# Ledger of designs, part 38: peptides against a protein of PDB entry 6IDX

Target 1, 380 residues: chain A of PDB entry 6IDX
Amino acid sequence: KELAKLSADVTFATEFINMDGIIVLTRLVESGTKLLSHYSEMLAFTLTAFLELMDHGIVSWDMVSITFIKQIAGYVSQPMVDVSILQRSLAILESMVLNSQSLYQKIAEEITVGQLISHLQVSNQEIQTYAIALINALFLKAPEDKRQDMANAFAQKHLRSIILNHVIRGNRPIKTEMAHQLYVLQVLTFNLLEERMMTKMDPNDQAQRDIIFELRRIAFDAESDPSNAPGSGTEKRKAMYTKDYKMLGFTNHINPAMDFTQTPPGMLALDNMLYLAKVHQDTYIRIVLENSSREDKHECPFGRSAIELTKMLCEILQVGELPNEGRNDYHPMFFTHDRAFEELFGICIQLLNKTWKEMRATAEDFNKVMQVVREQITRA

## One batch from the design tools (peptide; aimed at target 1 A133 E144 N324)

Design b2_p16_7_s2 (made by RFdiffusion4, then SolubleMPNN; from b2_p16_7, 7 letters changed)
Fold by OpenDDE base, seed 3:
Structure b2_p16_7_s2 (fold): chain B 380 residues (1-380), chain A 16 residues (1-16)
Amino acid sequence: as target 1 above (380 residues)
Amino acid sequence: MAKLQEEAAREAAAAR
């Protein structure tokens, strides 16, 4: 206990480390000797002292043995561990993952996100915080392929549900530390959009062009079976589509694919538009048709608006940026739905369309409308 | 933002 307290002091830590004290602590953990009557308490203080000593950055995390890692991972994976040991073990694993890629690989073999989710179902918010912190560390340090697998996994849907039900909607106020970890998880989740945000549309890719055609079909031919899309449209059909793409509010109404070549938001804007058109079809059709029927130059260009709104939302949500220390501004909505970004887009595009009408905007007012909408989104 | 998010969450819940 005294060692754990003193280990927070850098002067003491330096001297204790110089005396190989940290090696002694690691060996105590590695030995697993349950023979002491106060083993659990001693172990908890040993782990505390170890963590405090390592937090000074004097000793590399790579000094730890595989036996030590397995013992710490064992304390996290076992159902009946003292709360204090569990808490410190989670914190040690987090620090190992954050500070060493080699330790990340070893830990990722010993611990699953599913095991960590079990620690979210407890009433102790500190354990919940450390469990999310370790999940965040694993997510942050995962190779890109594994991050995508983690994102797509039922474990992430389950994780969001468990966080929503047991943390956010819990009977306890969210502490600053938990709010930070929820923010971190949110940022890491939004960073999965970065690939699509930075993906340029290929104007020659027929499959991508077919998505734009599907947007046209949903808006104007809602009763038409998609099977009858005539691939070989005569020049008259191409001219008809050009009119439809103008009514959809694309900047390049001749070749709408060109509007998605700018990154950001690239293909992410098209994904949002398609999601709106398929999931909120009535809202999509309403927005498009209300503007397509206007002859008064007060038409809101849906395609352009959707692209610029997607870009704006990426900027507001800091998509592609790493989590910042001291930030705790998480949004509970992003834990309620797997497609929460697209749902937010759906609300914000309606807000944009409303604001455009209220301002009696023309195409020349576009940037002013976008600025007003930005302020509305950021304040709301 | 919080109100828009609450609205989005309500719409997302109604779409399920």
Scores: peptide ipSAE 0.034, ipTM 0.714, DockQ to the pose 0.024; fails the geometry check
OpenDDE base, seeds 1, 2, 4, 5: peptide ipSAE 0.034, 0.032, 0.033, 0.032; ipTM 0.711, 0.701, 0.714, 0.699; seeds 1, 2, 4, 5 fail the geometry check

Design b2_p16_7_s3 (made by RFdiffusion4, then SolubleMPNN; from b2_p16_7, 9 letters changed)
Fold by OpenDDE base, seed 5:
Structure b2_p16_7_s3 (fold): chain B 380 residues (1-380), chain A 16 residues (1-16)
Amino acid sequence: as target 1 above (380 residues)
Amino acid sequence: MAKKFEAAAKEAKAAK
């Protein structure tokens, strides 16, 4: 207890480390000796002292043995551990993951997000906070290939549902620390969109062109069997498609693929449009047809609007930015749906279309409408 | 927005 308190002092920490004191603490954890009547209390203070000593940055985290990692991971993986030991073990694992890529690799082999989910189902908000903090650390330090796997595990309705039900909708006020960890998790989740946001459409890619054609088909040929995919279009058919792409509100109505070559938002805008068209088909068709039937220059260009709205949403959500330590502004809505970004897009595109009509906007007013919509989104 | 999105998420969950 006294050691744990003194370990917060940098002068004491320096001298204690110079006396190999940290090696004694690590060996005590590594021994796993449950033989003492006060083992849990002693271990909790040992882990506190270890964490406080390491937080001075005097000793590299890479000094930690695999045996130590396994012991700490063992305390997190056991169903009945003292709350004080569990809390400190989660904090130590977080610090190890954040400070060393080598330790991240070792820890990622010993623990899973699934094991950490059990610590979210408790009534202790501090345990919940440290469990999310460790999930965030693992997510941040994961290589890009593994980050998508973790996101898919997060998209497993279970983690989001547990956070929503046990943390966000809990009967207790969310503390600042928990709000920060929820913010971090949200930012890290939206950063998975960065790849698609920065992916340019290839105008020569047939599969990508077929998506644009499918958007046209859903809007204008909704009753037509997709088996009647038109073969080599006659000039009359090409002229028809150019008209349809104009009615869809693409800037380049001759070659709509060119509208997706700008990054941001690149292919992410096309993904949002396709999601809207497939999942909210009635909403999509309504928006497109309502504007395509207008001859009064008050048509809202859906294609252009969808692209610029996707870009705006990426800017508002800070896609591609690292979490800021001073922020705690999370949005509970993003924990309610698997495709939260695309659902947000579907709400915001309807808001844009409504705002366009209310303003009696023309194509010249486009930027003014977008500014009003930005203000409406950021205040909502 | 959060309330509209929570409402939409509740409606989407009630429609299943």
Scores: peptide ipSAE 0.015, ipTM 0.444, DockQ to the pose 0.020
OpenDDE base, seeds 1, 2, 3, 4: peptide ipSAE 0.013, 0.011, 0.009, 0.010; ipTM 0.441, 0.439, 0.461, 0.465; seeds 1, 2, 4 fail the geometry check

Design b2_p16_7_s4 (made by RFdiffusion4, then SolubleMPNN; from b2_p16_7, 6 letters changed)
Fold by OpenDDE base, seed 2:
Structure b2_p16_7_s4 (fold): chain B 380 residues (1-380), chain A 16 residues (1-16)
Amino acid sequence: as target 1 above (380 residues)
Amino acid sequence: MASLQEKAAREAAAAK
């Protein structure tokens, strides 16, 4: 107890470290010796002193043994652990993950996100915060392949549901620390869109061109009886598609694939369009047909608008940027839906189409409309 | 964003 208090002082910490004090503390944890009547209290203070000493940055985290990691991970994985031991164990694991890639690898073998989700189902917000902080640390330090696996895992849907029900909709006000960890988790989740945002369309890829053709089919062929496919020659078909791509509002209506060669937003814009067309088909068809039937130069170009809106949403959500330590602004909607980015796109494209009509915009007003829509999204 | 989020949350709740 006294050691834990004194360990916050840098002068004491320096002298204690010079006396191999950290090695003594690590050995106490490694021994696992439950023989003392006050073992839990002693262990809680040992872990406090260890954390305070390590926070001075005098000793490398790489000095920590595999046995120590396994003991700390064991305290997180055991169902009946003292709250004070659990809190400190989560904080130690977080610090190890953040400060050492070698320790990350060892910890990622000993602890699963599923085990950490159990600590979100408790009423203690401090435990919930440390559990999310460790999830965030593991997610941040994961290699790209494992980050995508963590994102696609049933763990993410379950994690979002548990966070929504036990944290966000909990009977307690969200503290600043928890709000920050929810923000971090949100940013790390959106950073998974970076690959698609930075993926250029290949204009020669037939599979990618078939997606653009599917957008055309959903917009224009959904009501057409398959019997009236006019057997007119290949050239008339190409000319018809050019007209359809113009009505879809692509900038390059001859080769719409060229509109997706700009990164950002690259292929992510096409993913959003396809999601809208498949999941919200009525909304998609309405937006396209309302603008395709206009001959008054007040057509909202859907294709161009969807691309620039996707880019704008990536900028607003800071896709590809690291979490900022000073930010605590999380969006509860991103915990309510599995495809929250695509759903946000679907709402914002309707807002854009409405704003375009209200402004009586033309193609020359495009940037002004986008600026107004940005302000509306940011304030809403 | 909050009002768009509430709208999305209401629409998602109405679609269940």
Scores: peptide ipSAE 0.030, ipTM 0.654, DockQ to the pose 0.021; fails the geometry check
OpenDDE base, seeds 1, 3, 4, 5: peptide ipSAE 0.029, 0.029, 0.028, 0.027; ipTM 0.654, 0.662, 0.628, 0.638; seeds 1, 3, 4, 5 fail the geometry check

Design b2_p16_8 (made by RFdiffusion4)
Pose (drawn by RFdiffusion4):
Formats: structure tokens, sequence, C-alpha cells
Structure b2_p16_8 (pose): chain A 370 residues (1-223, 234-380), chain P 16 residues (1-16)
């Protein structure tokens, strides 16, 4: 108890650390008997002292043994133990992950997505905060080629709806540190879109060109003489600036292939809305048609800007958009809503092709005021 | 890379 008190003082901590005092603590955790059942209070003070001593930055986090790591991960992976032990255990794992790629790799193997998510279902906001913090730390430290798989795994176990039901709509008001972790989670989530945003279409890749052909077919085949007239104009009546080679329009980065993903999502998941938008504007040879392809690409870019896809998380922000915690595919759903808004605003302005940038500005103002 | 960019700020975002 006294050690937990004094370890926050650097003057004391240095003396204790210089006698390998941290090892006394790690050896106790590694091999001490009945710690959770008979000595939980002692164990809580031990973990408090350990974390206070490590927070002085005198020694590397890489000093910790695999045995110590496994024991701490064990306290998190178990059917919940004492709240004080769990809080400190989650905090120790977060610090290990943030401070070492090697520790991240070992910890990622010792804890499951389901175990971490289950700790969000406790009524204690600090336990919830550290659970989200550990999840954020795993995302921050995951290799670029593994982060997407991790996101899918967490999504399949319902991380989003658990956060929505147990944190955002929970009884306890969200305090500043929890709000900060939700902000970080949202930033990391949007940043999963960044690679596709910056990926150019290969116009010479037939498989990618066939995606655009499929997009056009879904809409034009819903319309006979009129259907023929649409196809004679290649992709003009689908609204692409490059009428003959629309794949070239997807070399603009941002938004790149993310725009294509959004269009395909709208066509497949919301086929009626996609067909309505395209057919209202595919036989219009007055200058008043809203160009779908050009509008979708620019809207995707605008949404990326509004939502700050690619921005790094920082210390100073605690903001988040709660509606993104209500749908597994909220970004794509937002695209669909905004493309309908864009078409409504276009008509309200009796807009022509020359008005394209003005309409996009009004849409930007509508979205950002909402 | 995205990994390097996120790692550069990772430790400053620790929960307290």
Amino acid sequence: KELAKLSADVTFATEFINMDGIIVLTRLVESGTKLLSHYSEMLAFTLTAFLELMDHGIVSWDMVSITFIKQIAGYVSQPMVDVSILQRSLAILESMVLNSQSLYQKIAEEITVGQLISHLQVSNQEIQTYAIALINALFLKAPEDKRQDMANAFAQKHLRSIILNHVIRGNRPIKTEMAHQLYVLQVLTFNLLEERMMTKMDPNDQAQRDIIFELRRIAFDAETEKRKAMYTKDYKMLGFTNHINPAMDFTQTPPGMLALDNMLYLAKVHQDTYIRIVLENSSREDKHECPFGRSAIELTKMLCEILQVGELPNEGRNDYHPMFFTHDRAFEELFGICIQLLNKTWKEMRATAEDFNKVMQVVREQITRA
Amino acid sequence: SLEERLSSVATSLRAH
C-alpha cells in the first residue's frame, strides 16, 4: 500500500527502481499464489505501484517478461475478476502496446476480440474507457496490412452496437476521457477508408472497367428506343466527364476507388434509389441533367474532406459524430443520403452543368450545417 | 506509411 503511494513521486521511484524494485513486482505477479482469491487487494496495489513506476520513463517497457505479459493478459481474458485488478490490467496492456511493437504482437495473440468487447458491457465507465483505449491501441499499432482484418473481426462481434447501447446510450454520462477514446476510435475507423481513397483505378484493367459497365447496366436496363439512345452515348448519360473511358475519372485521388466502391454500394444495396437518380437524368438532353458519375466522385471527395479521412488522431479533440455508431456501413449509407440530397438541391436550383461547382458548394453547406 | 504515421502519435494518445 505504501509502495503504491510513494511510487508516484519520482524522487522515491528512482531509488526503488535502482534496486530492481520493479522486478519484485513483476516476479510477484508472475509466480505469486492465490493472488486473485486471497490477495486481490495486495495485487491491486502491486499493479498500481508497477504502473506508477513505469510512468516515470526511467526503464523500457521491453524489460517485461513473456510470463508477466501472459499473466496480465490472463486477468483481462478471464470471466471478469475484481474491477480494480481489471482496470489496472487493461491499463498495463494499453501502455505495453503503445510503447512497443514487440509487446503489441504478443498481446494481440493473448486476448480475443470477444473478451475485450465483453468488458464494454460492465457498468463501470473507467473499465469501459480502458477497454476502448486498449482497442484503440491495438488499431494504432497494427501493421498497415492487418488493421482492416482487425476491424472486420471487431465488427463481426458487434463492437459498434455494444458501444452504442452500453456507452453512448448508457446511463452514466460520457465524461471527457471516454469522449476522447470515442473520438480516437472514430478517427481510426474513418482512416480505414484512406487507402482506397488514394488508390487510382487502373484503366487498362478489364476487371475494373467491367465494374463500371455493370453499374451502367443496372440502371440503363431498368429503362427500348430510349435505352438504345442512352447506350449510343457510351457513359455520357451515366454522367461521367470522360464519356468513352470513364475509368479515367477514377484516376483522380482523392477519391479514387473509394468513389467506385460507394457507387457500387448504392447500386447493389439501394438499387431503387440508384435507378431513380440515373434514369431521371439519362434521357435529359436539356442542359439540366445532374451528372451521376461526376457528382458521385466529387461527393465522395467532399465527404472525405468533411469527415477528415486521412487525418491523424490528436490530443486536443474529443468530438465525434454519434450517428456513425448506428450503422455498420454508415459511410456508404451517408453517401447514398448525400447523393439524394445532391440531386434534390440540383433540381431546386434548376442547375445546369455550368452550375456544377455552385451546387456542390450548396450541398457542402447543407451537410456541414446538419 | 499509414503505420508509421499512426505509430508516431500512438503513445501520446494513452488513456488516463

Design b2_p16_8_s1 (made by RFdiffusion4, then SolubleMPNN; from b2_p16_8, 5 letters changed)
Fold by OpenDDE base, seed 3:
Structure b2_p16_8_s1 (fold): chain B 380 residues (1-380), chain A 16 residues (1-16)
Amino acid sequence: as target 1 above (380 residues)
Amino acid sequence: SMQERLDSVAKSLRAK
């Protein structure tokens, strides 16, 4: 107890470390010896002293043994561990993950996000905070391949729904520390969109072109009997598709693939359009047909609008920016749905279409409509 | 690289 208190002092820490004191603390953890009276209290103070000593940055985190890591991971993975030990063990694991890529690799073998989920289903907000902090640390330090797996695990209804129900919708005010961890998790989740946002469409990729063709099919052929495909020559078919792509509001009516070569938003805009067309088909068809039937120059160019809206949403959500230590602003909405970005796009494209109509906009008003929509989204 | 950016953030998060 006195050691834990004194370990916060850098002078004491330096002398204690010089006496190999930190090695003694690590050995106490490594031994796992439960035979001592007040073991839990002693261990809690040992872990506190260890954290405080390591926070001075005098000793490298790489000094810890695999046995130490396994003991700490064991305190997080075992049921019915003392809350004081659990809290410090989560904090130690977070610090190890953040401080060393070698320790990250070892810890990622010993613990899973699934084990950390149990620590979110508690009333103690401090435990919840350290559990999310460790998830964030693991997410941040994960290689790109494993990062996508962690994101998929977050998108998997369980982690997201537990955070929503037990943290965000909890009966207690969210502290600044928890709000920061929720912000970090949100930023790390949005950073997965960066790849698609920066992916240019290849106009020569037939599979990508088939997605644009599918958007046309859903909008215009969903009610057409396949028998009425006019067997008319290749030129009439090209002219027909050019008309359809104009009606869809693409800038390049001849080759809509060219509209997705600009990054940002690249392929992410096409992903959003396809999601809308497949998941919210009635909304998509309505938006397209309401504008495609107009000859009054008040048509909302859906394709162009979807691209610029996707870009705007990426800018508003700061996609590709790194989490900042001073920020704690998170959007609870992103914890409500597995495809929350695409759902947000689906809401915002309807808002854009409505705003376009209300403003009686023309193609010349496009930027003005986008500014009004930006203000509407940022005030919500 | 994205990894260098993430390592930079991990460094900033360590300073607390």
Scores: peptide ipSAE 0.030, ipTM 0.516, DockQ to the pose 0.531
OpenDDE base, seeds 1, 2, 4, 5: peptide ipSAE 0.000, 0.007, 0.007, 0.007; ipTM 0.306, 0.436, 0.462, 0.456; seeds 4, 5 fail the geometry check

Design b2_p16_8_s2 (made by RFdiffusion4, then SolubleMPNN; from b2_p16_8, 5 letters changed)
Fold by OpenDDE base, seed 4:
Structure b2_p16_8_s2 (fold): chain B 380 residues (1-380), chain A 16 residues (1-16)
Amino acid sequence: as target 1 above (380 residues)
Amino acid sequence: SLQEKLSSVAKSLRSK
């Protein structure tokens, strides 16, 4: 206890480290010696002293043994560990993951996100905070392949559901530390969109062109006779598609693929349009047809609007930016749905279309409409 | 002194 308190002093820490004091603490953890009176209390203070000493940055985290890592991971993975030991063990693992890629690899082999999710199902918000902090550290330090796995495959629906039900909808006020960890998790989740946001459409990729064609098909052919099979590209058909792409509100009516060559938002805008068209088909068709039937120059260009809205949402959500230590603003909505970004897009595109009508906007007012929509989104 | 506390703690840790 006195050691743990003294370890916060830089002068004490320096001298204690020079006396191989950290090595003695690590050996105490490695031994697992339950024979000591008050073992749990002693271990909790040992782990506290270890953290406080390591936080001075005098000793590399790489000095720890695999046995030490396994013992600490064991305290997190085993049921019915003392709360104080569990908190310190989560914090040690977080610090290890953040400070060493070698330690990250070893920890990622010993601990699963599923084991950490179990620590979210408790009433102790401090444990929940440390568990999310470690999940965030693992997510931040994961290689891109493993990060995508953590996002798609690893219980993300379960993680989101547990966070929503046990943290966000909990009967307790969310503390600043937890709000920060929820913010970090949100930022790290949105950063998975960065690849698509920075992916340019290849105008020569037939599969990507087929998506644009599918957007046209959903908007205009859903009620029309199937007789116009896609194959016979007569000049009349190309001219017909140019009209359809104009009605869809693409800037390049001849080659809409060119509208997706700007990064950001690149292919992410096309992903959002396709999601809207497939998942919210009635909303999509309504927005397109309401604007395609207008001859009064008050048509809202859906294609252009969807691209610029996707870009705006990426800017508002700071897609591709690292989480900032001083921020704690998170959106509960992003924990309610697996495709929360695309759902947000679907809400915001309706807001944009409404705002365009209310303003009686023309194509010249486009930037002014986008500014008003930005203000509406950022105030919500 | 801090050094005496350090020495005492270090001795206590080495004796375990």
Scores: peptide ipSAE 0.005, ipTM 0.420, DockQ to the pose 0.020
OpenDDE base, seeds 1, 2, 3, 5: peptide ipSAE 0.000, 0.000, 0.000, 0.000; ipTM 0.392, 0.404, 0.388, 0.416

Design b2_p16_8_s3 (made by RFdiffusion4, then SolubleMPNN; from b2_p16_8, 6 letters changed)
Fold by OpenDDE base, seed 1:
Structure b2_p16_8_s3 (fold): chain B 380 residues (1-380), chain A 16 residues (1-16)
Amino acid sequence: as target 1 above (380 residues)
Amino acid sequence: SMQERLSSVAAKLRSK
């Protein structure tokens, strides 16, 4: 206990480290000697002293053995561990992951996100916070391939559900530390959209062009069989589609694929439009037809609006940016659905369409409408 | 024991 307290002092830490004191602490953990009276209390103070000593940055985290990692991971994976040991073990693992890529690799082999989710089902908000912090550290330090796998895994759906039910909808006020970890998790989750946000549409890719054609089909031919693939369309069919793409509010009515060549938001805007058209078909059709039936200069250009809104949402959510220290702003809505970004887009595009009508906007007012919509989104 | 080694290190630190 005294050692743990003194280890917070830089002068004491330096002298203790110079005496190989930290090596003694690591070996004490590695030995796993459960036979000692008050082992749990002694271990809790040992882990505290180890953390406080390592926080001075005098010793590299790479000094820890694989046996040490396995012991710490064992304290997190075992169902009946003292809360005090569990807390410190989660914090040590977080620090190891954050400070060393080599330790991340070893820890990622010993611990699963599923094991960490079990620590979210407890009533202790501090344990929940450290468990999310470790998940965030693992997510942050994961290679891109593993990060995408973590995103697609059943673990993420389950994680979101558990966070929503046990943390956000819990009967306790969310502390600042938990709010920060929820913010970090949100940022890291939205950073998975970066690839699609930075993917340019290839105007020559037929599969991507077929998505734009499907948007047209859903809007104007909702009762027509999808078997009307754009075969060798006569010039009259091409002229018809150009009119339809104008009614959809694309900037390039001849080749709407060109509107998706700008990054950001690239293909992410097309993904959002397709999601809206398939999942919220009635809302999509309503928005498109309400504007396509207008012969006045007050039509809201859906295609252009959807692209610029997707870009705006990426800017508001800071897609592709690292989480900032001291920010605690998280949105509970992002834990309610697996496709939370696309659902947010679907809400915001309706808000945009409403705001456009209320302002009696024309195409010249487009940027002004987008500014008003930005203010509405950021105040909500 | 590891505890004795820890106590020995702590004792050495107190003696400096």
Scores: peptide ipSAE 0.000, ipTM 0.368, DockQ to the pose 0.020
OpenDDE base, seeds 2, 3, 4, 5: peptide ipSAE 0.000, 0.000, 0.008, 0.008; ipTM 0.374, 0.322, 0.493, 0.442; seeds 4, 5 fail the geometry check

Design b2_p16_8_s4 (made by RFdiffusion4, then SolubleMPNN; from b2_p16_8, 7 letters changed)
Fold by OpenDDE base, seed 4:
Structure b2_p16_8_s4 (fold): chain B 380 residues (1-380), chain A 16 residues (1-16)
Amino acid sequence: as target 1 above (380 residues)
Amino acid sequence: SMQERLDSVAAKLRSK
C-alpha cells in the first residue's frame, strides 16, 4: 500500500527501479502464490505499484515475462477475480498493448474480445470502461486484416448489443471516461470506412462496372426474366443503358463509373447504393422510379445525390479523423445496427428525396437542397 | 499510412 502510493513519485520510482524493485513486483505476480495471508489485497497493491512505476516511462514494457502476461491475462479471463485485481489487470493489459507490438501479439493470443465482453455485463462502470479501453487498444494495435475481422466478427455485433443494452441504455449516467471510450470505439469503427471512401473507382474494372449494372437491373429489370444476359448488347442496348443511367441520376450517363473517381467518397458511395438496392430494394426502386418518371425538371438525381450524401455523411461523422483525448461525443445509433452507416445513408437518402420534392428543386438547386439536408441531419 | 496514424494515436494514448 505504501509502495503503491510512493510509486507515483518520480524520484521514488527512479530509485526503486534502480534497486530492481520492479523485477521483484513482476516476480510476485509470476509466482501466483495464493498461500500468503491477504493475497488479493497484496496483489492489488502490487499491480498498482507496478502501473505507477511503469507510467514514469523509465522501464520498457518489453521487460515483462510471458509468465507475467499469462497471469495478468488469467485475471481478466477468469470469472471469479477480485474487482480491484480485474481493474488493474485490464489497465496493465491496455498499457502493454499500447506500448508494445510484441506484447499486443502475445496478449491477442491469450485474450479474446468475447472474454472482454463479459466485463461489460457488470454493474461496475469502471470495469466496463477499462474493458472497452482494452478493446480499443486491441483494435488500434491490430494489423489491418485482424482489425477488419474485429469489426466484422460476431464479437463486434455482440459487443454493440451489450454496449447498447448495458452501458447506453443502462440506468446509470455515462461518466466522461466511458463516453470517451465509446467515442474512441466509434472513431476506430469509422476509420474502417476511410479505405473505401478514398478508393477511386477504376472505370476499366469489370467487377465494379457490374455493380453499376446491378443497380440498373434492380431498378428497371426487377420484373424481367434474368435470361437477358448482359453480353449481347447491340448499339440499341448501349443507348438504352445510357437512358437508364440518366434516369438513375448519374452525372455521367455514358460512363457512370466516372462519378465514383472522386475521393472522397469514392467507392463508399457505390457500396451505400448497392446496400440500399439489395437490403431496402422497395425503397430504392421507389426513389429511382418516382424520379425517373418525372418530365417536369424536378427529378431528384439519385446517383449524384447518393454520392454527395455519402460525402456529406463522411464529413459530419468525421470519417478518417483520429481519436482526440478531449472528446467524448458518440452516437448511440451506431450501436443499434451492424451496418449503421449504410442504414443512416438509407434514412438520409429518403430525407433528401423528400426535401427535394418539398423544395420543388431542380438540378440548379442541388447545392441548396444538400445544405438544407445537412442542417436537418446535424440537428437530428 | 493508416497504420502510422494509428501508431501515432497509440503513442498519444500512452502519454495519458
Scores: peptide ipSAE 0.044, ipTM 0.548, DockQ to the pose 0.510
OpenDDE base, seeds 1, 2, 3, 5: peptide ipSAE 0.000, 0.006, 0.000, 0.007; ipTM 0.317, 0.435, 0.300, 0.441; seeds 2, 5 fail the geometry check

## One batch from the design tools (peptide; aimed at target 1 L188)

Design b2_p17_1 (made by RFdiffusion4)
Pose (drawn by RFdiffusion4):
Structure b2_p17_1 (pose): chain A 370 residues (1-223, 234-380), chain P 17 residues (1-17)
Amino acid sequence: KELAKLSADVTFATEFINMDGIIVLTRLVESGTKLLSHYSEMLAFTLTAFLELMDHGIVSWDMVSITFIKQIAGYVSQPMVDVSILQRSLAILESMVLNSQSLYQKIAEEITVGQLISHLQVSNQEIQTYAIALINALFLKAPEDKRQDMANAFAQKHLRSIILNHVIRGNRPIKTEMAHQLYVLQVLTFNLLEERMMTKMDPNDQAQRDIIFELRRIAFDAETEKRKAMYTKDYKMLGFTNHINPAMDFTQTPPGMLALDNMLYLAKVHQDTYIRIVLENSSREDKHECPFGRSAIELTKMLCEILQVGELPNEGRNDYHPMFFTHDRAFEELFGICIQLLNKTWKEMRATAEDFNKVMQVVREQITRA
Amino acid sequence: SAVDEYWEELMERLSSV
């Protein structure tokens, strides 16, 4: 108890650390008997002292043994133990992950997505905060080539709806640190879109060109003389600036292939809305048609800007858009809603092709005021 | 087809957690 008190003082901490005092603590956790059952209070003070001593930055986090790591991960992976032990255990794992790529790799193997998510279902906001913090730390430290798989795994176990039901709509008001972790989670989540945003289409890749052909087919085949007239104009009546080679329009980064993903999502998941938008504007040879392809690409770019896809998380922000915690595909759903808004605004302005940038500005104002 | 495969890969890759 006394050690937990004094360890926050650097003057004391240095003295204790210079006698390998941290090893006394780690050895106790590694091999001490009946710690959770008979000595939980002592164990809580031990973990408090350990974290306080390590927070002075005198020694590297890489000093910790695999045995110590496994024991701390064990306290998190178990059917919940004492709240004080769990809080400190989650905090120790977060610090290990943030401070070492090696520790991240070992910890990622010792704790499951389901075990972490289950700690969000406790009524204690600090436990919830550290759980989300550990999840955020794993995302921050995951190799670029593993972060997407991790996101899918958390999604399949319902991380989003659990946060929505147990944190956002929970009884206890969200305090500043929890709000900060939600902000960080949202930033990391949007940043999963960044690679596709910056990926150019290869116009010479037939498989990619066939995706655009399929987009056009879904809409034009819903319309016979009128259908033939649409196809004679290649991709003009689908609204692409490059009428003959629309794949070139997807070399603009941002939004790149993310725009294609959004269009395909709208066509497949919301086929009626996609067909309505395209057919209202595919036989219009007055200058008043809303160009789908050009509008979708620019809207995708605009949404990326508004939502700050690619921005790094920082210490000063605690903001988040709660509606993104209500749908597994909220970004794509937002695209669909905004493309309908864009078409409505276009008609309200009796807009022509020359008005394209003005309409996009009005849409930007509508979205950002909402 | 290649388009169906691309669609399946797109639906397996989630934009959110």

